# Peptides against a protein of PDB entry 6KZJ: the designs that were tried, part 54

Target 1, 71 residues: chain A of PDB entry 6KZJ
Amino acid sequence: SPDLLSEVSEMKQDLIKMTAILTTDVSDKAGSIKVKELVKAAEEEPGEPFEIVERVKEDLEKVNEILRSGT

## One batch from the design tools (peptide; made by RFdiffusion4, then SolubleMPNN)

Design b2_p26_3_s2 (from b2_p26_3, 14 letters changed)
Fold by OpenDDE base, seed 1:
Structure b2_p26_3_s2 (fold): chain B 71 residues (1-71), chain A 26 residues (1-26)
Amino acid sequence: as target 1 above (71 residues)
Amino acid sequence: MDEALKKELEERLERYKKLLEELEKL
């Protein structure tokens, strides 16, 4: 539904913000994820609902790895 | 980094993981 997609989109945007927070204090070596790349990906064609969810899941996993790197 | 901030981010990620898991079951 559009409401669920909106919620997932908000989650994606928050993951971008979390990445920005983490990368300000962690060395560039800890995360290959650039905020700009996440922003650009968000502006790309969203695709089908499943594809949107899977992309957000991938972003979440990446953020988790940055956080786990433990700085 | 600030441990309180780190904890907040960890808790937020955990919530998102659970939400996505439920969404993928739909």
Scores: peptide ipSAE 0.414, ipTM 0.854, DockQ to the pose 0.057
Fold by OpenDDE base, seed 4:
Structure b2_p26_3_s2 (fold): chain B 71 residues (1-71), chain A 26 residues (1-26)
Amino acid sequence: as target 1 above (71 residues)
Amino acid sequence: MDEALKKELEERLERYKKLLEELEKL
């Protein structure tokens, strides 16, 4: 539904924000998630609902990995 | 990183995980 997609889109945006927070002190050289890439992916976010959700899930998993790594 | 901020992010992330899991069950 459009409401669910809007909510997922908000999650995507927040995950980008979280990534930025988590990576601010981390050198871009560490192979960490590039915020710019996440932003671009979000801007290109038409797609089927499943694809959107799966992309957000992927971003979430990446953020979780950063968080678990203690960075 | 500030521990309070870390915990906030962890809690937020956990909520999102749960939400996505529920969505994927549909």
Scores: peptide ipSAE 0.409, ipTM 0.853, DockQ to the pose 0.055
Fold by OpenDDE base, seed 3:
Order: sequence, then C-alpha cells, then structure tokens
Structure b2_p26_3_s2 (fold): chain B 71 residues (1-71), chain A 26 residues (1-26)
Amino acid sequence: as target 1 above (71 residues)
Amino acid sequence: MDEALKKELEERLERYKKLLEELEKL
C-alpha cells in the first residue's frame, strides 16, 4: 500500500531526528548508531516494502536502546 | 536530558512500535 509506505517513510525520517536529539546528550558510546549511516540508508533506494519496514524496525530498536540507556 | 522531551520521545516510539507490530501481523 502506498499509504503505508508513506507512513513508514515519515517514521524513518522522524527516527533520524530523534537520533540527532538523543546523540547531542550521549557520548559517542552509542557505538551501534551512526547518524550518517541512518541518513544514507534513507536516501538510498529503499528496496521492496518488506526491506523498508525491516530497516525502519532496526532503526527504531536502536533509538529505543539509546533512550533506555539514559541521557 | 529534559524529562518532558524524554517522555515525548518515549510516547512517539511507542506509537511507532504499535504501527510496526500491526504491519507485521498482516
């Protein structure tokens, strides 16, 4: 569904923004997440819908780890 | 980090988790 893909794309962009916010207060020890990597992945060809969703899911899990680790 | 901002981010993540869960159940 194009509507679902649009929503997932918006979520991806928001996760990038959230990462930027979180990484301003956390030391570079958030060793699993490179903001540049997240941005690059968003600009690259997303692939099939399943691949897009799985990539966003991975990014969400990473952001959640940063948030849970404390800031 | 500001606690209000932290709560906002947590709530936003929870919404996204629910969305992904529903998508993966389809």
Scores: peptide ipSAE 0.415, ipTM 0.854, DockQ to the pose 0.055
Fold by OpenDDE base, seed 2:
Structure b2_p26_3_s2 (fold): chain B 71 residues (1-71), chain A 26 residues (1-26)
Amino acid sequence: as target 1 above (71 residues)
Amino acid sequence: MDEALKKELEERLERYKKLLEELEKL
């Protein structure tokens, strides 16, 4: 569904924002996630729906890791 | 980090986890 894909795309964009917020406070974990790479991936995100969802899932897991283990 | 901000981010992530879980079950 195009609506679901739009929602997933919106999630990805928000995860990038969350990463930016977290990495301003947690510099030691900033090496685990490259914001520029995430931005580029978001811009290049054609692909099969499943692939898009799995990439966003991976990004979510990375953000979650930074948040819970932040120093 | 501000604890209120941290909590907000945690809640947001939890919502996204649930959404992705539902999408993967479709």
Scores: peptide ipSAE 0.413, ipTM 0.854, DockQ to the pose 0.056

Design b2_p26_4_s4 (from b2_p26_4, 9 letters changed)
Fold by OpenDDE base, seed 3:
Structure b2_p26_4_s4 (fold): chain B 71 residues (1-71), chain A 26 residues (1-26)
Amino acid sequence: as target 1 above (71 residues)
Amino acid sequence: SAAQEEALKLTMEILKRLLALEKKLK
């Protein structure tokens, strides 16, 4: 689905920005994010694409909660 | 902090999953 692909692309770009921010906040010694390594390590996840996206959004809420609360 | 480290780890894992999904959609 073109619409779903666009949504995934937007989320991907947002996450790249988030990882960059978090890396600098965590440690001055943290290395640059290697997106190519993630691409290589990426393996297919079971389920319909739209279901995978919904699971991702659910998992992102966990990240957001950690950042807001510190726990 | 430990919380920020956990958030970073989770974020990178989610990014990896999206990259896999992107391959699936293309």
Scores: peptide ipSAE 0.626, ipTM 0.913, DockQ to the pose 0.638
Fold by OpenDDE base, seed 1:
Structure b2_p26_4_s4 (fold): chain B 71 residues (1-71), chain A 26 residues (1-26)
Amino acid sequence: as target 1 above (71 residues)
Amino acid sequence: SAAQEEALKLTMEILKRLLALEKKLK
């Protein structure tokens, strides 16, 4: 679906920005994002695309919880 | 911090999944 592809594209762009922000305040152990390596490592995820996006949104909420609470 | 590192790790994993999904949708 083109609408779903657009949504995925927007989420991807937001996550790239988030990683840039997070990497500025992390130790050397965390390292920096390497998008090209992620692209190479990106393997097909099973399930319907819509369901995958919903699971991703749930996982993003976990990220938000960590950033909000520090845990 | 540990929390920021965890958030970064999760963010990158989610990004990887989205990249895989993007390939699937094209």
Scores: peptide ipSAE 0.627, ipTM 0.913, DockQ to the pose 0.639
Fold by OpenDDE base, seed 4:
Structure b2_p26_4_s4 (fold): chain B 71 residues (1-71), chain A 26 residues (1-26)
Amino acid sequence: as target 1 above (71 residues)
Amino acid sequence: SAAQEEALKLTMEILKRLLALEKKLK
């Protein structure tokens, strides 16, 4: 689905920005993030693409909760 | 902080999943 691909692409870009911000806010443990390395390591996830996206959104909410509450 | 580190870890994992999905959609 082209609409879903567009959504995924936008979310991907947002996450790249988030990782950049978080790496500057955390200790040197994180180092630099290499997106190309993640691309190589990316493995297919089971399920329909729309279901995967919804799960991702739920997981992103968990990230947001951690960042808001510190827990 | 530990929370920020966890958030970073999760974010990167989600990014990896989206990259995999992007490959699947192309």
Scores: peptide ipSAE 0.627, ipTM 0.913, DockQ to the pose 0.656
Fold by OpenDDE base, seed 2:
Structure b2_p26_4_s4 (fold): chain B 71 residues (1-71), chain A 26 residues (1-26)
Amino acid sequence: as target 1 above (71 residues)
Amino acid sequence: SAAQEEALKLTMEILKRLLALEKKLK
């Protein structure tokens, strides 16, 4: 689905920005992420694309909770 | 902090999954 692809692309870009912020904020010695290497290492996840996106959203909420609560 | 490090780790894993999904959709 073109709409789903657009949503995935937007989420991807947001996560790249998040990783950049977290990397700079966590430690001065933290290395920058290598997106190119992630692309090559990416393996297909089982399930329908829309189901995968919903699972990703659930997991992203865990990240948000950690950042809000510190736990 | 430990929390920030965990958040970074999880974020990177989610990004990797989205990259895999993007390949599947193209």
Scores: peptide ipSAE 0.626, ipTM 0.913, DockQ to the pose 0.650

Design b2_p26_5_s1 (from b2_p26_5, 11 letters changed)
Fold by OpenDDE base, seed 4:
Structure b2_p26_5_s1 (fold): chain B 71 residues (1-71), chain A 26 residues (1-26)
Amino acid sequence: as target 1 above (71 residues)
Amino acid sequence: SADKEEAIKLVERNIKITDKLLEKLK
């Protein structure tokens, strides 16, 4: 599906943008968000395209929360 | 700092997953 391909491509671009933000110097004064648990849960990869897309979207939201917190 | 480091790992993992998915969709 060309629409799905476009969506996934856009998601990748968002991930790259988040990488750029996370690798910059940020203040470490905020409280922990237990990111280790998210990474551990991410060791399991869904097989079907839709499940993968939903998982990536969920992780993007969680990373966004970490960015807002500044931990 | 620890949260940021783990967030980076999470994003990098999803980039790899996304790349594989893109290959399958093409």
Scores: peptide ipSAE 0.446, ipTM 0.886, DockQ to the pose 0.075
Fold by OpenDDE base, seed 5:
Order: C-alpha cells, then sequence, then structure tokens
Structure b2_p26_5_s1 (fold): chain B 71 residues (1-71), chain A 26 residues (1-26)
C-alpha cells in the first residue's frame, strides 16, 4: 500500500541518520549484538512485510539505546 | 561503545532489507 511504502521510506531515512551518528567517534570493537541472527530472523519471519517493519523498528530502538549509553 | 560497531552493521543490513521491501511494495 502507499501508506506502507511511505512508512518504510521514512524508516530507511531514520536508519541512514543513525548511521551518520554511529560512525562519528566509533572504535572497531565487537559488541554483544548477534547481528547475523537478527537479520536472518527478520528475513525468514512469516507475516512479511509487517513483521519486517516491526523488527526494523525494534532494531532502531536497540541502536538508540546504544547511542544513549555510549556503549 | 562496545556495541557501536555491531550496531553500524545492523543498521546497514536493515537498510538493505528496507530497500528490498521497498521494491516489493512498489
Amino acid sequence: as target 1 above (71 residues)
Amino acid sequence: SADKEEAIKLVERNIKITDKLLEKLK
């Protein structure tokens, strides 16, 4: 739907903004986030596209917490 | 800071996922 398309486009823009923030003053340290597992879960989750949208939103929240904590 | 590098990877992969989703929705 056009409404869903607009929402996903906005989510992508938010992701890009977070990338810009994260790449400033970042060191090459491995974290505890199981990135591969999270990505696979999103791609294989039944109920797409809704489940994908919800998972991306969840990941955005996780990234926001990392930014706030400075971890 | 320990999770920042992985967070970057997570965001980049989600950008790829959203791009694929956008293609499906069009």
Scores: peptide ipSAE 0.428, ipTM 0.883, DockQ to the pose 0.077; fails the geometry check
Fold by OpenDDE base, seed 3:
Structure b2_p26_5_s1 (fold): chain B 71 residues (1-71), chain A 26 residues (1-26)
Amino acid sequence: as target 1 above (71 residues)
Amino acid sequence: SADKEEAIKLVERNIKITDKLLEKLK
């Protein structure tokens, strides 16, 4: 649907913005978030469009936490 | 740092997933 296409396009743009922030921030703080487990879980595509959208939104929140903490 | 490096991998993987989804929706 056009509504779903627009939503997914917006999510992709948010991901690109986060990539720019993560790669340019030179913080030396120690990490404490279980990001490795999230990366492994994301290796397999969830399949259905709804499941993919919800997974991406969840990952965006985790990335936001890392950006706020600077780890 | 270490979390940011893994976060970059996570974001890049999700970009690939969204690209594939966009192609299916078109």
Scores: peptide ipSAE 0.445, ipTM 0.885, DockQ to the pose 0.075
Fold by OpenDDE base, seed 1:
Structure b2_p26_5_s1 (fold): chain B 71 residues (1-71), chain A 26 residues (1-26)
Amino acid sequence: as target 1 above (71 residues)
Amino acid sequence: SADKEEAIKLVERNIKITDKLLEKLK
């Protein structure tokens, strides 16, 4: 599906942009979000393309919250 | 920060996942 391919490509680009933002200012301050638990939950890959897309979108939202908090 | 470090790991994992998915979709 070209629509799905485009959507996944855009998600990848967003992930790359967030990587750049996250690595620019390394702070030693502790945050309050339990990201370790999210990473562990992500160890199991969803099977079908739709489930994968939904998982990536959910993780993008969580990462965005961390970026906004600056922790 | 600890949250940022874990966020980086999460993003890197998802980049790998999206790369695999893109390959399957092509």
Scores: peptide ipSAE 0.447, ipTM 0.887, DockQ to the pose 0.076; fails the geometry check

Design b2_p26_5_s2 (from b2_p26_5, 8 letters changed)
Fold by OpenDDE base, seed 2:
Structure b2_p26_5_s2 (fold): chain B 71 residues (1-71), chain A 26 residues (1-26)
Amino acid sequence: as target 1 above (71 residues)
Amino acid sequence: SPEREEAIELVERNIEITDKLLEKLK
């Protein structure tokens, strides 16, 4: 649907913004958040469009937590 | 940090996933 297309497009833009933030030198602290498992999980296709969207949203939140924690 | 580097990988993977999804939706 066009609404889903718009939502996914916005998610892509958010991901791009996160890439820009993550690649900038804004934090020098190290943390203890396990991301390795999330990366491995992302290698598999989560399923139908709804499941994909939900997975991306979940990962966006996890990345935001990492950004807030300064890890 | 290593966590931040892995977060970058996660985001980049999700960009790829999102691109594939967009292609299917168009």
Scores: peptide ipSAE 0.442, ipTM 0.884, DockQ to the pose 0.074; fails the geometry check
Fold by OpenDDE base, seed 3:
Structure b2_p26_5_s2 (fold): chain B 71 residues (1-71), chain A 26 residues (1-26)
Amino acid sequence: as target 1 above (71 residues)
Amino acid sequence: SPEREEAIELVERNIEITDKLLEKLK
């Protein structure tokens, strides 16, 4: 689907933007978000396009939480 | 922070996943 292709392309662009933000200056240690489990889960691709898209969206939200927390 | 480093890994993995998905959708 061209609509799905566009959506996934935008998600990739968002991920690239997040990479740029995350690789900037790092500050204090805090928070306790279980990122390790998320990384491990991401290594096991769900397979179905819809499931993959939903997982990527969830991970983007978690990354945003980490950035907002200043960790 | 350690969480930030792990977040970088998570994002990089998802970039790889989206690349593979894009190839399948084409």
Scores: peptide ipSAE 0.442, ipTM 0.884, DockQ to the pose 0.075; fails the geometry check
Fold by OpenDDE base, seed 1:
Structure b2_p26_5_s2 (fold): chain B 71 residues (1-71), chain A 26 residues (1-26)
Amino acid sequence: as target 1 above (71 residues)
Amino acid sequence: SPEREEAIELVERNIEITDKLLEKLK
């Protein structure tokens, strides 16, 4: 699906942008957001392409929360 | 922070996932 291909390409671009922000040397604030379980779940990526896309979107939202918190 | 390091790992894993998915969609 060309529409799905475009969507996944945009998601990858967002992930790369997040990587750049997360790896930047900035002052960290104390936080309590745990993502270990999410990382473990990502090791076994189940489902059809649409289900994978929805999982990536969910993880992007969690990463955005961490970015906003400054941790 | 530990949370930030784990977030980096999560993002890197999802980049791998999207790369594999892109290859399948082509």
Scores: peptide ipSAE 0.445, ipTM 0.884, DockQ to the pose 0.074
Fold by OpenDDE base, seed 4:
Structure b2_p26_5_s2 (fold): chain B 71 residues (1-71), chain A 26 residues (1-26)
Amino acid sequence: as target 1 above (71 residues)
Amino acid sequence: SPEREEAIELVERNIEITDKLLEKLK
């Protein structure tokens, strides 16, 4: 499906953008934030590790949904 | 931070998955 291909391509681009964000030397609270500490991380500003990880998880879920559909 | 490193790994893994999905869809 061309629509699905476009969607997945956009997802990949989003992941690449997340990579760029994560690899930047951001002097924010990145060093004190643990991914497994969701409650604390949920209170962080946009662009902090938690939100990025959640977006990655959303992308993973989307991929899983596609795969579960038999596609 | 180690958490940031974990996030990087997760994203990289997801990119790999995305690439595989693209190959399957094409």
Scores: peptide ipSAE 0.302, ipTM 0.860, DockQ to the pose 0.070

Design b2_p26_5_s3 (from b2_p26_5, 11 letters changed)
Fold by OpenDDE base, seed 1:
Structure b2_p26_5_s3 (fold): chain B 71 residues (1-71), chain A 26 residues (1-26)
Amino acid sequence: as target 1 above (71 residues)
Amino acid sequence: SPEKEEAIKLVERNIKITEKLLEKLK
């Protein structure tokens, strides 16, 4: 649906912003992430679109907690 | 910090997940 498409697009944008905040002082460590494995994980992600969105939201909350802690 | 490194991995994974989901929704 167009509403779901818009929501997922906004979530992606938020994730990109979080990446920028997290990697400002960690340039070398961010480069160690294997893109191949990330693509595989995305293709194997189980569930219907709504269920996937809920999992992403849960992970966003975890990242927000780490960001607020300052560590 | 280790937590920050894991957060980076988690975010990068979810970026790919959202990208693939967007492709399916188109």
Scores: peptide ipSAE 0.569, ipTM 0.915, DockQ to the pose 0.079
Fold by OpenDDE base, seed 5:
Structure b2_p26_5_s3 (fold): chain B 71 residues (1-71), chain A 26 residues (1-26)
Amino acid sequence: as target 1 above (71 residues)
Amino acid sequence: SPEKEEAIKLVERNIKITEKLLEKLK
């Protein structure tokens, strides 16, 4: 679905912007994540596209709360 | 903070998830 593609693309862009915000006040070694682990997590993400999108949205809200609290 | 560290991990994970989903939707 082109509409779904557009939505997911926009979500990806928002996530990238949040990365830039989060990394401004953290050490260079902050968020140590293995690339292979990230790829594997994406491949193993369960659910149909709608369920995956909803999970991403939920996580975005959690990140927003962390940013708002400044912790 | 540890919360920000987890937030970074969460965002990075979801970037890869969205990338994979985009590939599947094509």
Scores: peptide ipSAE 0.574, ipTM 0.916, DockQ to the pose 0.080
Fold by OpenDDE base, seed 2:
Structure b2_p26_5_s3 (fold): chain B 71 residues (1-71), chain A 26 residues (1-26)
Amino acid sequence: as target 1 above (71 residues)
Amino acid sequence: SPEKEEAIKLVERNIKITEKLLEKLK
């Protein structure tokens, strides 16, 4: 679905923007993020595209709450 | 903050998820 593809692409871009907000480090230093774990999590993400999108939206809301709280 | 660090991890995870989903949709 082109519409779904566009939506997911936009979500990815929003996530990238949030990364820029969350990380003040402009250096090329890799953070403490475990890449292998993240890849595994993505590979094991259950559900059809709609369910995955809804999960991403839920997580985005969680991140927004953290950003608003300043913690 | 620990919450901010978790947020970073959560965002990075979801970037990978969306990337995988995009690959499936193409």
Scores: peptide ipSAE 0.565, ipTM 0.915, DockQ to the pose 0.078; fails the geometry check
Fold by OpenDDE base, seed 4:
Structure b2_p26_5_s3 (fold): chain B 71 residues (1-71), chain A 26 residues (1-26)
Amino acid sequence: as target 1 above (71 residues)
Amino acid sequence: SPEKEEAIKLVERNIKITEKLLEKLK
């Protein structure tokens, strides 16, 4: 679905922007992000596209809470 | 902060999730 594709693309972009915001005040040291682990987690993400999208949205809210707290 | 670092990891994970989902939707 092109509509779903657009939605997911937008979500990805929002996530990238969040990363940029989060990393402005923290040291992004090499090796801090386990890329292989993250990829593996993504591959194992269960559920249909809608369910995955909803989980991502829930996580986005969690991140927003952290951002709003300023910690 | 540790919380912010965890948030970064969470976001990174979801970036990969969305990337994988986009791949499947193509």
Scores: peptide ipSAE 0.568, ipTM 0.914, DockQ to the pose 0.079

Design b2_p26_5_s4 (from b2_p26_5, 11 letters changed)
Fold by OpenDDE base, seed 4:
Structure b2_p26_5_s4 (fold): chain B 71 residues (1-71), chain A 26 residues (1-26)
Amino acid sequence: as target 1 above (71 residues)
Amino acid sequence: SADKKEAIELVERNIKITDKLLEKLK
């Protein structure tokens, strides 16, 4: 649906913003991002669109908690 | 920090997931 498309697009934008915040200090940047594994994980993501959206929201909250803790 | 590294990995993973989902929804 168009509403779901808009919601997912907005979540992606939030993720991009979080990337900017997390990668401001290159010293804390993950030394190796395994693109191959990330692509594989995306291809294997199970469930209907709603279940995927809920998982993304859960991970966003986890990232926010890490950002708030500053660790 | 380990938590920050985890956060970066989570974000990168979910960017790929949302891209894939957007592709399917179109």
Scores: peptide ipSAE 0.543, ipTM 0.913, DockQ to the pose 0.079
Fold by OpenDDE base, seed 1:
Structure b2_p26_5_s4 (fold): chain B 71 residues (1-71), chain A 26 residues (1-26)
Amino acid sequence: as target 1 above (71 residues)
Amino acid sequence: SADKKEAIELVERNIKITDKLLEKLK
């Protein structure tokens, strides 16, 4: 579906933009990410495209809350 | 700072997820 492809592409672009914001003046602790765990989580993500999109949207909402709070 | 770390992890995870999904949709 071209509409779904466009939506997912836009979500990815939003995630990239948030990366730039979050990585500005990050602490050493914030930079310590378990890459292997994240890769595994992505590989094991269950569900059809719609379910995956909904989970991404949910996480985007969480990230937005954190960005607004500045904690 | 702890929340910021969580946010970074969420973003990184979802970038990988979206990349994988985009690949499947193509």
Scores: peptide ipSAE 0.535, ipTM 0.911, DockQ to the pose 0.080
Fold by OpenDDE base, seed 2:
Structure b2_p26_5_s4 (fold): chain B 71 residues (1-71), chain A 26 residues (1-26)
Amino acid sequence: as target 1 above (71 residues)
Amino acid sequence: SADKKEAIELVERNIKITDKLLEKLK
């Protein structure tokens, strides 16, 4: 649906903004990211669109908690 | 700061997931 498309587009934009916030402080604490494994994980993500959206929202909340705590 | 690695991984993973979902919705 167009409403779902808009919601997912906005979620992607929020994720991109979080990327900018998280990567502004270049410290060794960020560590190495295994891009290949992330690609596979995304490819294998199961569920209907609503279930996928809920999973993204769950992870967004985790990221927000980390940002608020500053750890 | 200790959890920044996890946060970056979560964000990068979900960017790819949303991209895949957007392709299906279009």
Scores: peptide ipSAE 0.541, ipTM 0.912, DockQ to the pose 0.081; fails the geometry check
Fold by OpenDDE base, seed 3:
Structure b2_p26_5_s4 (fold): chain B 71 residues (1-71), chain A 26 residues (1-26)
Amino acid sequence: as target 1 above (71 residues)
Amino acid sequence: SADKKEAIELVERNIKITDKLLEKLK
């Protein structure tokens, strides 16, 4: 679906923007990201496109909460 | 700062997920 493709593209762009915000003032501890685990999790992401989109939206809200709280 | 690390991981994970999904939708 072209509409779904557009929505997912927009979500990706939002995620990239969040990355920029999060990494502007990060501590040394934030650098220890397990890339292999992230890739593995992404490859094993189950569900139809709709379920995946909803999962991404849920995580975006979590990120937004962290950004607002500054913790 | 601990939550911020989690946030970074969540974002990076979902970037990979969206990339994979975009490929499937093409």
Scores: peptide ipSAE 0.539, ipTM 0.911, DockQ to the pose 0.080

Design b2_p26_6_s1 (from b2_p26_6, 12 letters changed)
Fold by OpenDDE base, seed 5:
Structure b2_p26_6_s1 (fold): chain B 71 residues (1-71), chain A 26 residues (1-26)
Amino acid sequence: as target 1 above (71 residues)
Amino acid sequence: LENLIELAKSLSKEEKEEALKKLEAL
């Protein structure tokens, strides 16, 4: 559905923005393969829209836990 | 959910680095 695809796109964009914010002040880490892989995974999510949403939500949850635990 | 972008922006440089290390460990 177009609404679900829009939701996925927004979630992916938020993940990318968050990653960019984390890497802007630590430019030496911006080149990390694993960080790039997280972003790439968000951009190249395979499968049905539902599966994509579930995976992106899981990734965002992990990011949230990391960010919250660091404060 | 929290505004993750605002949360990320509020982190210090050290906190951002530690967050990146944890992300890389996933």
Scores: peptide ipSAE 0.231, ipTM 0.752, DockQ to the pose 0.101; fails the geometry check
Fold by OpenDDE base, seed 1:
Structure b2_p26_6_s1 (fold): chain B 71 residues (1-71), chain A 26 residues (1-26)
Amino acid sequence: as target 1 above (71 residues)
Amino acid sequence: LENLIELAKSLSKEEKEEALKKLEAL
């Protein structure tokens, strides 16, 4: 549905924003992080919009655990 | 997601570097 595609797009944008925040204070080499692969996987993974949303949600959960574990 | 962005913004430079290393290991 268009709603699920919009949700995926918003989630991707937020992942990109988070990546930018994490990389801006860390030296220029951080631009090679597999976050591009996570975003790319979210973009290139074939499947119904629901399956894409679920994969992005799983990746966001992993990111959340990483960020929370460092505090 | 907004909460995660705020959390990311609140991290120190060292914490951001550690988080990035963990993300690369995914």
Scores: peptide ipSAE 0.227, ipTM 0.750, DockQ to the pose 0.103
Fold by OpenDDE base, seed 2:
Structure b2_p26_6_s1 (fold): chain B 71 residues (1-71), chain A 26 residues (1-26)
Amino acid sequence: as target 1 above (71 residues)
Amino acid sequence: LENLIELAKSLSKEEKEEALKKLEAL
């Protein structure tokens, strides 16, 4: 459904934004977080749109736990 | 997701560095 594709696109954009926020204040030695790889994995998985959404949700949950555990 | 962006913005430099290391390990 176009709604699921839009949701995945928004989630991808938000992951990119979060990555940018985390990297902008970190000194020049922060190795390139392969967020490109997480984004690429979401694009390359030949799953049904639902499976892609579920994987991205799982990744976002992991990101949330990481961010919350440090605060 | 908006809440996660706000949370990321609220982190100290040290917290961001630690978060990045944990994200790279995923």
Scores: peptide ipSAE 0.225, ipTM 0.751, DockQ to the pose 0.103
Fold by OpenDDE base, seed 4:
Structure b2_p26_6_s1 (fold): chain B 71 residues (1-71), chain A 26 residues (1-26)
Amino acid sequence: as target 1 above (71 residues)
Amino acid sequence: LENLIELAKSLSKEEKEEALKKLEAL
């Protein structure tokens, strides 16, 4: 549905924002961060919108655990 | 997701570097 595609797009944009925040202080390696690959994997996975959402949710959960464990 | 963005903004430089290293291992 268009609603799921909008949700995926928003989640993807938020992942990009988080990546930018994490990389802004790490000047030279920002280009090599495979978070673009996580975002690209969300773009390249020819899955149904539901499967893409579930994968992005799983990745966001992992990101959440990483960020929470560091503070 | 907004809460995660705020959390990411609150991290120190060292914490961000460690988080990035863990993210690269996913």
Scores: peptide ipSAE 0.224, ipTM 0.748, DockQ to the pose 0.103

